# Peptides against a protein of PDB entry 7UQJ: the designs that were tried, part 70

Target 1, 160 residues: chain A of PDB entry 7UQJ
Amino acid sequence: PELYQNFNITPPRGVLFHGPPGTGKTLMARALAASCSSDERKITFFMRKGADILSKWVGEAERQLRLLFEEAKKHQPSIIFFDEIDGLAPVRSSKQEQIHASIVSTLLALMDGMDNRGQVIVIGATNRPDAVDPALRRPGRFDREFYFPLPDVKARFKIL

## One batch from the design tools (peptide; made by RFdiffusion4, then SolubleMPNN)

Design b1_p12_7_s1 (from b1_p12_7, 7 letters changed)
Fold by OpenDDE base, seed 1:
Structure b1_p12_7_s1 (fold): chain B 160 residues (1-160), chain C 160 residues (1-160), chain D 160 residues (1-160), chain A 12 residues (1-12)
Amino acid sequence: as target 1 above (160 residues)
Amino acid sequence: as target 1 above (160 residues)
Amino acid sequence: as target 1 above (160 residues)
Amino acid sequence: REYWEPLEALLP
């Protein structure tokens, strides 16, 4: 919120962090939550792994997503961080279609149902942005994408 | 190597990075690999997830570990990074004992078999250091541990 | 640079990361360097410890700082990260006055001499921001500050 | 002993 307010930028509903494994996507999300928090303004940070929502909540994943968004709304300002979001919302053409389709549909509806004035930011992180359902990457959802490249091997940390 | 040579410090055979999820353990391992790499000295970085070695290489996990250590030795100086190493080497008292016991035994033997003069560093990362077999945390294995704390929620990144 | 370019933000000349030990200041600086580097845009990361510049370069610290800034300018876009910058630039009223005063004066001049269009970002990290010379915290120098607090034990990450 | 050795000390 503050970052976008200071620039008169409409905060995205969702931000997709993508890039190779171990490029600091999760760390950056935590740092952003930290950076937007002050003594006067605490941000609540919710973290979930996409695969964990599927594996731990088989048959309840949709309900757990709804509860997560309700809890995030209740504790505004808040950040919902989905790590490995490609595990939660794989491309609809994957052979595990039906269970994933309902979860994706629920996540789409939850992102669409966020009031633009809401102080809830959703951050998705993935190593495989092309494995995320394109419907999630549309305007009003994960409409901003940030690439987290590998620190190049040629980044000469010349410790002279 | 250079930092250890300059201080006459024996390089650890293994380093355990532990701390909450998304504290940058994997990023730090990559940043270390990048910082030790120059145009004159490239470090080869091998990354594996503990759970992937078990799930993808059922019955071949021991062979894959041996091949990984051979390849790392061939491409010295090198870093082997095991992400989620608790998934590879759980505590021996867990009910999935036999398959894990053989993999742990192989990893122990591979770490013990590293010559102290070898330019192969092993980095394990975990969110649960107490879920890693204590035998891996003994001298000559993962004998150095680094805690990765959560960046606290108040870090105001004033992006002006 | 990229993070600032993507938001049309003018990069600061200097950013001060401050907070208790182990709050991820150094990790964040590395993560920012990594996140701002792409296949198309490599950032050169220079890291120095404040105490090391004093202890290793007694009588040459000013020259080493000048060379560091020249090398960073030559390898733009670049980040200069000073870890433990309070060791390099203590408050002028501290009893180790004269040697520190000349180094601080040199660092001030180097930061003031950076063209606002230069793609050199300076990041200072300290556990003691009040131990850093206030002259370094003025506009055009370390004019942005980021607090890295201790994770309060009461930050209810309700993992429900 | 929480040896907070700087992670730089891990640099080969």
Scores: peptide ipSAE 0.006, ipTM 0.393, DockQ to the pose 0.056; fails the geometry check
Fold by OpenDDE base, seed 4:
Structure b1_p12_7_s1 (fold): chain B 160 residues (1-160), chain C 160 residues (1-160), chain D 160 residues (1-160), chain A 12 residues (1-12)
Amino acid sequence: as target 1 above (160 residues)
Amino acid sequence: as target 1 above (160 residues)
Amino acid sequence: as target 1 above (160 residues)
Amino acid sequence: REYWEPLEALLP
């Protein structure tokens, strides 16, 4: 928080964690939520799986997204973590998934509608950044990307 | 490895990582694979999602499991990591999932068929240890369990 | 690296991971090291336990720290991870630990002597941030802190 | 682009 204020940098509304599966994206998001929480200032951590919102809430996914963002705003400071966000917001160019277009549009609108003063951070995690709608990866949305590469086993852990 | 030999302890064939989603189960499995790999001794890391084996390989899941274990044996030392193993091996008592009974039986047989001398470790990760077939959690299978608790953000992880 | 240059931000030399035992500090450090390594850009990960440097290298701990930092500089980009850094760098006010004062002073000097252009990140992990010498927690050293709160510790890590 | 921002930059 303070770092952004000091540098006159608008805090990103959304951060994309991308990288191969099991690189700690979800753990990092939780660790961040945890790290920002003190006894005095509890961060509320909301977690959703992208595919679960689509599968569990067919036709209600847009409403569930709205409710999630409203509840996150109500419980600010908060983190909304979308695990496998590519499951919610696949690239629109796939002719097959008109159902996703409304969900993506809702998510875009929710990301755009977050006041810069809101203490809500959205973290999207994906193994496939190229499968995420490029509209989500634009400034004011997921405009920051953190790559979580594999623990490259070729990293010489020279335990000296 | 050497520790098990010194104590006459049969190395566990399987380790169950259980705990809430995003507690680093998958990351730990990868980190273990990475930490055990040297330039001289590379551990082959096989990763599967439980649900993906069912969804991608309808009717072939048993064959794919067999192939996976054979390939892991061929590339030993190796780690087989089943992410969301509850998706592969749900509790048998749910009448709806006869399809899972064969897969569970295959996985049980594969776990049982691993020679104690094989350098294949199986790691199962689940958010729901109670949703995993108890037969998988018995000695000679996933007989060691590591709980991965949430980073205790006193933040209400309201999984809404 | 490039991001710090672009924003005229001095990259932190050190990051302190703090929080109760078993909160994934070490895992995160490994994940970060791993996450910074690509096939094209391998990060060298150096891991030390604070207590191990003191216990294994009585009278040589200062030299070992110097060697570690030199080797990290030689193999840049690199991460030096001090697990249990409070074991290396306890608060000076404890009269009993004159031996630690030299080690802390050496570590301070090594942290201070890292050029802002060096691609060496130092990560310290501790369960007791208040047990770490405050001099290490100042700007240009461990000037960033990540709290890793407890997982709900009712996790019987029954390492069977 | 691998944006290695400080994790603190993610902290509210």
Scores: peptide ipSAE 0.007, ipTM 0.374, DockQ to the pose 0.107; fails the geometry check
Fold by OpenDDE base, seed 2:
Structure b1_p12_7_s1 (fold): chain B 160 residues (1-160), chain C 160 residues (1-160), chain D 160 residues (1-160), chain A 12 residues (1-12)
Amino acid sequence: as target 1 above (160 residues)
Amino acid sequence: as target 1 above (160 residues)
Amino acid sequence: as target 1 above (160 residues)
Amino acid sequence: REYWEPLEALLP
């Protein structure tokens, strides 16, 4: 309740942080996790890189995702942060279909299977929102998007 | 309107970021400035160190503060970030009275003089909130406070 | 002069940003670039990932580094930011010696070859300072280090 | 429709 109230997020919605590299997506996710943690409600923060799940767990990526969501549910209230989520769930292109398709399908099922009462927030960070499978961006999944613009080089930090 | 709506801040409220060194106060202020900047609404970020205003502008600190607020108003929507604001507005202790008293009084007047419609947010960062003049922490000034705790080394980031 | 004065860096010194993932190293580098850019002095910001240089430019990484430094010199004042610099210049372990040794040697030569008058700052970011070749951490190279601590998960953002 | 929720809407 409060975690989702604090985020103004109806559970179990994922949040997509998108924007150029080094715009503070990971930092903001950590800051949000920290900000939502009170003494009475410690939020458990889980961090994964999408590319690392694919590269380190060849053939076990689905199991690792299931375990991650189970651990997040066990340690609720919790945040799952996927850094470089486009690496975990790229747009289904014909040439890399089977491995990515199963992982995406598993992530979809895990997000859909989050009980509306689960105090688990999923944050995905990407530099390329268009490289994320559109199925993940549907309502009930990553249905909120936050753009992280580059600090404009023209942002007049007039150090007066 | 939208800047303050985005922050859920009734203008002209200052925000005090307090917590130990290296807890990300400056980083959060910058991230907020960046996140509130869209292509359509560039936020101008002004950064000053409290100690630098005192040391670099001996006898002109009041004028520099006035100029800073005028520039921020001119470039609204804007954020003024005072790093180490305890250096600019220390608690009035008898031994350093005159120089600090006038600067504090000027900062108070500038914060009070911000029109409720001005899209200027003031963020003060300090490691010592108790070292900031209580007059700055009153409603309509730095009336919101965010605590930035140290990462407890024992905070089990269970990277599961 | 001013770029280096603003950083308090005597040229041609590199800066190593180190700390856990998502501590804002990249954000700080961008924020520094933005803060040092005035209307009169636009700083050109070059960003590269260490791992990307190795993966995308198999056999051409040295040439790409040379081109990067030439472009940075051409567009001075400039900042070169290497994200994940440990991926570009890992500690020389016997099993990966040849490919990394040449790239490290090239980066060393490029940093050493920066004329004392060049307004080029090199920032390296790593999660593992001990995974960076010690030769890069010597005076005249990445001889300044900034630690980026994790924001505490126990950070009570008591939004008061 | 890019629902640009301000990041501040995530700040409690």
Scores: peptide ipSAE 0.000, ipTM 0.219, DockQ to the pose 0.187; fails the geometry check

Design b1_p12_7_s1 (from b1_p12_7, 7 letters changed)
Fold by OpenDDE base, seed 5:
Structure b1_p12_7_s1 (fold): chain B 160 residues (1-160), chain C 160 residues (1-160), chain D 160 residues (1-160), chain A 12 residues (1-12)
Amino acid sequence: as target 1 above (160 residues)
Amino acid sequence: as target 1 above (160 residues)
Amino acid sequence: as target 1 above (160 residues)
Amino acid sequence: REYWEPLEALLP
C-alpha cells in the first residue's frame, strides 16, 4: 500500500518549509525523501534552487519547470524540492513583475495540474515565507507549512 | 588565541546525537567529518547504520565492528558515525538478550579500548536516546550528548 | 590538552563547504556555530546568502560586507556563514565584471584583513565550488574545503 | 544574531 494511503493523508501537493536559514529545511526534505524510500519503493528526489532556475534557464525556466514536473510524474513516487523557492516565486513587486510572473504562473499551473492521485510531493524551502507569492501558499499548492525554527540557541548542548 | 584553545575540551571518545527524526543528526556527523578535514589533515569518515550491521552481518557483526574500529584507528584522525545506534545497541529487553548483548558488549569493549591518544571520534545518532543501552552513555563511551531539537514545528501540521 | 591542539589544526580563517545541494552545508555551518558555543563562551553566528547581499543591498553590498565583518569581530568568537557564496563571488566572467568584481574584491580584502588572532571563522557554502572565484579559494581565505557528498553515496568518504 | 550553544566541542 502507498505511503500516503497508510497515513490517510491526502498527499500534499505542496509543502512549504520555512524558517531561518540552516534550520535543516533542505536536510529535512532529503531526509523525508530518504525515509520514504525503501528498497522496494524508491522515491525519486528532484532538487532545484529557485535562483538557479532563473539564472541558468533564462527564457527556458518555464520549459524546465514543465520538464521537471513531467519527470517527477514519470518517476513517481517523487519529491520535487525547491530550495529557496522565494527565488523562483518572489512576491510580485510591481517593478520586476514580467519575468518572475511567468515563472510563478507556470509553477502555479503545474501545481494545480497535479492530480491528487499522483505520488508527487512538492516541497518548497524558504527563509522568508512572506517573500513567497501568496498564490503559491493557497490550497492545492503549498497548502501545508512547516516552520523550521532556529535550533533553539538556548538548547543547551551541555557537553558533559 | 584560537577559538578552540579556550575550550580545554578533552576529545570525546563518543558523542551521542539524539533528537527527533530529520533534525540533522546524520548530516551533522557528516559535516563534522567534512569540517575537521583539511588539505593537510584529512579525517576519514566511517558511516554505519545500526540496523544494517545487524541485518547484513548476522553472526559477523562483532567482527565487522572490530574491523571498523581497527580501520578507523589505522586512518586516524577518523570519525565513526553510527546512524541509528539504537538499532545496534538497543536497551536490553529480557527476551532478545543474546544476539544484541554480544554486539553491545563488543561495542563497549571497543570504545573502552580506545586509547585517549587515538584520534578516533565515535558519533552515535539516535531518535530515541532512551532506546540506547545506558552502558554506552557512560563516561569513556558516549559521554557527551547533543540534543537535536525538532525544528520547532510551530507550524501546525494542520493536515487538513 | 585541547582537542584541536592534538590535531595541530590552525583554525581556518575560511572554510568552503561544497557539494550537491541539500547535503547539509548550511545545517552544518549552523551546527558548527552551535557546537563551538558554551554557556561560558557563546559563538555568534552571522548568516548571509550570497544572492541576498547582491539583491537587497544593490550599491551597498560592500558596506554590508564591511559591517558584517566588523560585527563579527566585535562579537568574537564568531562564525560568518555565506550560504551560496557562488552568488556573492561568482567566477568573473568577462561580461558581468563591474558589480560582482567590487563585491569579490571587498570580500577578499575583508578576509585578508582578518588578523590570525581574531576568533572569526568564515564559512562559505556552495553547490558549485568551480563557480566561486578562485581568488577566494587561496590560502588565508577559503583555504580549507569540505566536500559534502550526496547521502546516497554508499561509498567511502575519502575526503581528498 | 544567533548565539549558538556547543557542537564544536565535537570538532577536533
Scores: peptide ipSAE 0.000, ipTM 0.258, DockQ to the pose 0.078; fails the geometry check

Design b1_p12_7_s2 (from b1_p12_7, 7 letters changed)
Fold by OpenDDE base, seed 4:
Structure b1_p12_7_s2 (fold): chain B 160 residues (1-160), chain C 160 residues (1-160), chain D 160 residues (1-160), chain A 12 residues (1-12)
Amino acid sequence: as target 1 above (160 residues)
Amino acid sequence: as target 1 above (160 residues)
Amino acid sequence: as target 1 above (160 residues)
Amino acid sequence: MEYWEPLTASLP
């Protein structure tokens, strides 16, 4: 929260952390949550895994997203962290078209419906920013993207 | 442990995390420990700072290393994380020859003495991989090196 | 920058990141710097290790601190990150009284002399917040403290 | 909902 105010930067509604797996995206999100909480101002940290929203909530994923944003709003200041957001918001062209499209549409609407004055920040983490629906990456949503480079790991991580 | 098992990769005995200070080496080690722990398999995480082993344990540093490895073996699956390992294992040619040489020799022996079947992973973190004794960077020890780049932060990092 | 603006929180001059070693304090500071930099607004990130300021600059540490703050002001918006700030600003009651007291006094004066409208944020990271001079932890200096818990890693951290 | 408790800076 405070770091963005000093820089006279309008805080993004959404921040996309992207980069190869294990680059510390999830860890960074947690550290942000911890760093934003003071004794006087406890920031509530909500974490969801994108794949879990789809798999656990087949048919109710949209409702769960709405509830998540409502709870985040209720517990302001808050951070919503979507780990593996590409699992929640795959590109519409993916063969799993209908169910994913509705969930993405719901997330878009929720991000658009956030009051800019609301103390809710959404952080999405993905290893595949290109697998995230481009509509989420537009201004007013995940309008800030942070690349977590692979360490120039001279170690060839071959995900076999 | 589990991360390497899932990848059908023989878990290295030792992994060297290197890169500029604050690239997340320590954080990554902790995240790995967290990520490898399941409800069914709790991984024990041991952390030591290299400089602390030298400064706090003058004359007993070797014994403390032995005890650390014994405890790690007892609490398998486990991760031993050496933060600032260059402080523990400086290059042998450093003018502080005798005390450092014995500690490095002990660490070498401990890493060599680990049963490959043991569920103990050693992670060393350093900002200066070249300041670590090359003998530690050989196969069967810290045989995997992971560079942690500075995020390609378009932010000008000036190390003054 | 942006995260703090959304929360309607007056950005602190100084933020103290504290918590156990390897909780990601340094990584967080870097990711904050990265996160705050846009193509339009490059944030300059300055990093110093507290112990290095003392050890490398014996007799010039005060001048180096002044130069650091001047450079940070010149390159606004900027972040000054002090890693292991307890090494720079130990509690005055430490037997190394004279040299440390002067450096702490200089840092206090520099933090007090920052224009509240300045686009300079100071982040101190420590594993031992109680080892930092309490005068630095007062309002107008490091007035915001962020605890970096160990992830409630169901992994048993044994610091032996 | 696993509310991650606010990372209360509960110093132990």
Scores: peptide ipSAE 0.000, ipTM 0.284, DockQ to the pose 0.050
Fold by OpenDDE base, seed 3:
Structure b1_p12_7_s2 (fold): chain B 160 residues (1-160), chain C 160 residues (1-160), chain D 160 residues (1-160), chain A 12 residues (1-12)
Amino acid sequence: as target 1 above (160 residues)
Amino acid sequence: as target 1 above (160 residues)
Amino acid sequence: as target 1 above (160 residues)
Amino acid sequence: MEYWEPLTASLP
């Protein structure tokens, strides 16, 4: 966060960690949060699972997203980590997925509303980057993507 | 490196990654090296294991440290990563550990001799920060510490 | 473990994590241990370094391996993680490395002696899979290999 | 958070 401010580098608002399950996406996000925390400046790490926001908060997902971003902003510097973000923000497939469309729209608005001067980084993790709404992957949002490659094809079968 | 220069932040000469084994210290150091490498400016990543420098180079540990720092300086921007740095620079316990005291003194001198304008970052990783000589943890050396906590019980469920 | 039992998939007795240093092998092993631990069922994680078993237990390495496997079996479900397993079980190079050959033979016997019904998983990590004795990489041992690639250049840019 | 002591300490 501060490291980005002083460089006149627009801190990435959003980073997408993508790659097969068990490639260390969640772990890397935590390690980044830990590594960016100095003794003087602890980074607050907020973790949510995309599917949990949708499933646990039926009808309140938008509110929970807003609260999450507000709390992250209050506790700057902070990282919001969305694990399995494809569960929260699936590709807009059909007219019947209005609920998903609303959650995506709220997340888009929240990411767009983050001041680049804010010390809030959003990390999304997914096993399926192509299952994430392309609008989230645009500049000013999850505009930075990290592929966590499979440990070889045989590796996928063993973590499952 | 440049990221610290533009901020008028004295780039930390040394960063200590500490925490239980397998909390991602080594991975984070590599990820940081990778992330700090642009297409135009690759960061050179030097990795040494503390115990290996002591055990493989009996009597040459000081020379190997000097060469490592010289090579890192030659290949700026660079990261020197000492994995298990407590194996290289244990706490000065007894008058009898003259060899360890000499290695620590050499490492101290090398860290003190790094120009703050240099694009060399030293990362030490340890499972036991209290087993690292306190002199290495002073300002201008490993003056920044990152604790890698065990992934919380809640974090366990999310890597599945 | 149970996840494999339900699939009638013989749980891998051994998994080899291989790839360049600091690709997250150790971290992944811990993350897997953590993720497979439910609140009801904690997985016991045993970590040993291959070089440490050889160097710290000169003449007792076989006994220490046996004790490790016995303790892992007693504390099921468990993961035995051998970091730098190439240091424990190098390729059978010369008749002069009888000590290494004995350690390898003991490890082979211990892995072969693990009942597939046991909830003990052995994970070996190495930077040099070709430096691991091929006998360890056979079916019923480290019969499953995961390559941890270097984070791609694209992954580098976005953690900055 | 319970420090899972690395069971390194409990191995005789």
Scores: peptide ipSAE 0.000, ipTM 0.259, DockQ to the pose 0.073; fails the geometry check
Fold by OpenDDE base, seed 2:
Structure b1_p12_7_s2 (fold): chain B 160 residues (1-160), chain C 160 residues (1-160), chain D 160 residues (1-160), chain A 12 residues (1-12)
Amino acid sequence: as target 1 above (160 residues)
Amino acid sequence: as target 1 above (160 residues)
Amino acid sequence: as target 1 above (160 residues)
Amino acid sequence: MEYWEPLTASLP
């Protein structure tokens, strides 16, 4: 948050970490949460797994997402980390597509409803960026993407 | 970078992270990159794997190293992280020894050519510190070594 | 240390990271060590594994703990990280219970003997918080607990 | 060189 305030950069509403398994997406999200917690500003880190939002919260996933964003807003500056955000992707069943569509719509609305002045950042991690709904990847949502290459690829990360 | 400026310590041109697999060398390098990026100073983190410098950049490895250091210099403060820097070590083939010698010579020259006033730190990670060319371990290059013990060993890390 | 000094918060003598395997407790401890190492203050990170304190230090575990705390005190500000601190828990053998009781008593005494003005923080990580001796979880010892939920659980971490 | 955009540009 202060990072972005000091940069006069509108904090991205969402950041997508994508790359092969084991590239340390979750690790970076935690390191960022740790690094952004300066002595003066405690960052609250909220973690959720995409598959759990679907499987463990059957019928309440939207409410649970709303509550998560409300809690994150109450505890600004905060980071909401969605691990395996592609796990929100519909499995090929029509019923799961409807549930997914509702959950994704809720997440879209929550990301759109975040005041850019809010010190809440959403980080999504996925191994399958193409399995993430394109609507989530639009400006004002997960509008920044960071590829975590295999350790084998010359990866330049700007660690801000 | 500011770390070292505020210490009136000549920033090490290079830091060698060594220790058994799984000791979190890459993790620490990322955490350092993240922690050193204060709100005021964005650190650019460049990651390369030693084996990839040899295998994927056949015939252009030296040029790619030069470009990497130039990019790191342009984006100061910056960290260049070489994962598996021992992967620059020659495999037992004479042709690979020549290629290795050229690449190592280029890396030496690049590390020597870094102005100590530059906010570029090079971190090498290896599981085999003895497989790292002794010329890289001299003052003004990887002149600081941090052992990442197995979690089982009394590990003291000076986290700089 | 400065984190807590700037907060006018008495630094916890100990912090317990607990949660299921793979929740990144060790990762967070390292990230915190890295983040707390400001430009002005180098934090020394000491890592030990609970099971190693029992198994590898048979008959000298108490002395090794004392030496660890003395080293940590000499290199303030410092973090002592105990991975798998529940590994100090007695295995069901009476002889191991006696050894455990002695080691735990030593750890208790060392944590109690730390001047709160000292810039030494102890972080314990466990997958089994209930297997950690309740005496270690008292005020002035591991008096702060952070649950690292499964990625599946709505985890709110206040990253301090 | 694949330029990977800085992660930090996206961090608050």
Scores: peptide ipSAE 0.000, ipTM 0.197, DockQ to the pose 0.084; fails the geometry check

Design b1_p12_7_s2 (from b1_p12_7, 7 letters changed)
Fold by OpenDDE base, seed 5:
Structure b1_p12_7_s2 (fold): chain B 160 residues (1-160), chain C 160 residues (1-160), chain D 160 residues (1-160), chain A 12 residues (1-12)
Amino acid sequence: as target 1 above (160 residues)
Amino acid sequence: as target 1 above (160 residues)
Amino acid sequence: as target 1 above (160 residues)
Amino acid sequence: MEYWEPLTASLP
């Protein structure tokens, strides 16, 4: 939160980190959380994986998302990091598509409700931004996107 | 190990990882240490922060550096990682400049003395390579530099 | 490349990166690939997600794994990075457990067959090393493990 | 099944 306060910039409610896998999206989210935290102002970092929301929270995913967002509000300033948010993507089964639709709908509502949530930033990370529901990428949600390029494998070795 | 064996390259005594914060320098150092370790041959990873050398080791920083390098030699093959080595940089006070000069001088001497130190690699990480004493960046010290670019937001999407 | 040459260390066939999410396991794997590649010798980096193996390759996962390992051999020296290798973990359905068992069995066989594969390194990343099949963690497979600790959120702010 | 062709990242 503080990194954004100094710039008089309305903090993004949601930031999408996208780019090839292993480009450091998850690392960057943690490093941001860790760089924005001071002894005076710690940022609470909440992390979930998209696939874990589908697999571990089966039947309670919506509730767990709500709880996550409430905890994030309670521990503001906070970052909610969804690693592999494309893991919320529908699986080939109609039942999983329904589960996805419900979970994504809940996430949308939770992100839209952030006006009253104070200093909570949501970071989504994906290797497949096009596999992320376009509704999540709209203003007020993941309305800022950061591409994480592969470090050019060549460029690093010219430095060796 | 194999990836590096094929290049017949004289091991750097020191490697400087530089680049913007959150680019994974510290992570890279840890994972290099990790990736070099086998069940047959573990690399001992020693980590210190530049700022901790100035703040925690006040009046004993030189001794602690010497001990660190001796321990690293004892536990070879080993990596000494100085995170935020620019944190050894002089602070605006003349007294801290003297402390810095002494600590940096000790580090220089310890790196120069590595001919007799066996398989010890020193990795420095900084977000400000220009704040690192140029004497540390000379041959036989941090003579190899690796730039950790910010993943340019643009470049990662061309790879998807 | 150089960091590993000096240690005369038999390269690990498989390395498990484990630790809390966003500790940079994926970033590290890429940075290793990027640090081992030179203009003279590029390392080909192959990346797959555990969850994608289960979801995208349904009915062809074994074939795709075989193809991946053959391509990695063809483009040696190479790294195969399995991000979220715990995503190969059994899902709560018996059918998915069978699919998991088949995929894991194929991966085991492919890793065991690496004696004839030349300079291919397999990196698995997980947040849950205990959710990775113990058979994958045996010698000749992921026989080297690297823990990626959370950067202590406290330590970064004492430096700022 | 969209065969996502392995982006052989042709390392330029």
Scores: peptide ipSAE 0.000, ipTM 0.214, DockQ to the pose 0.065; fails the geometry check

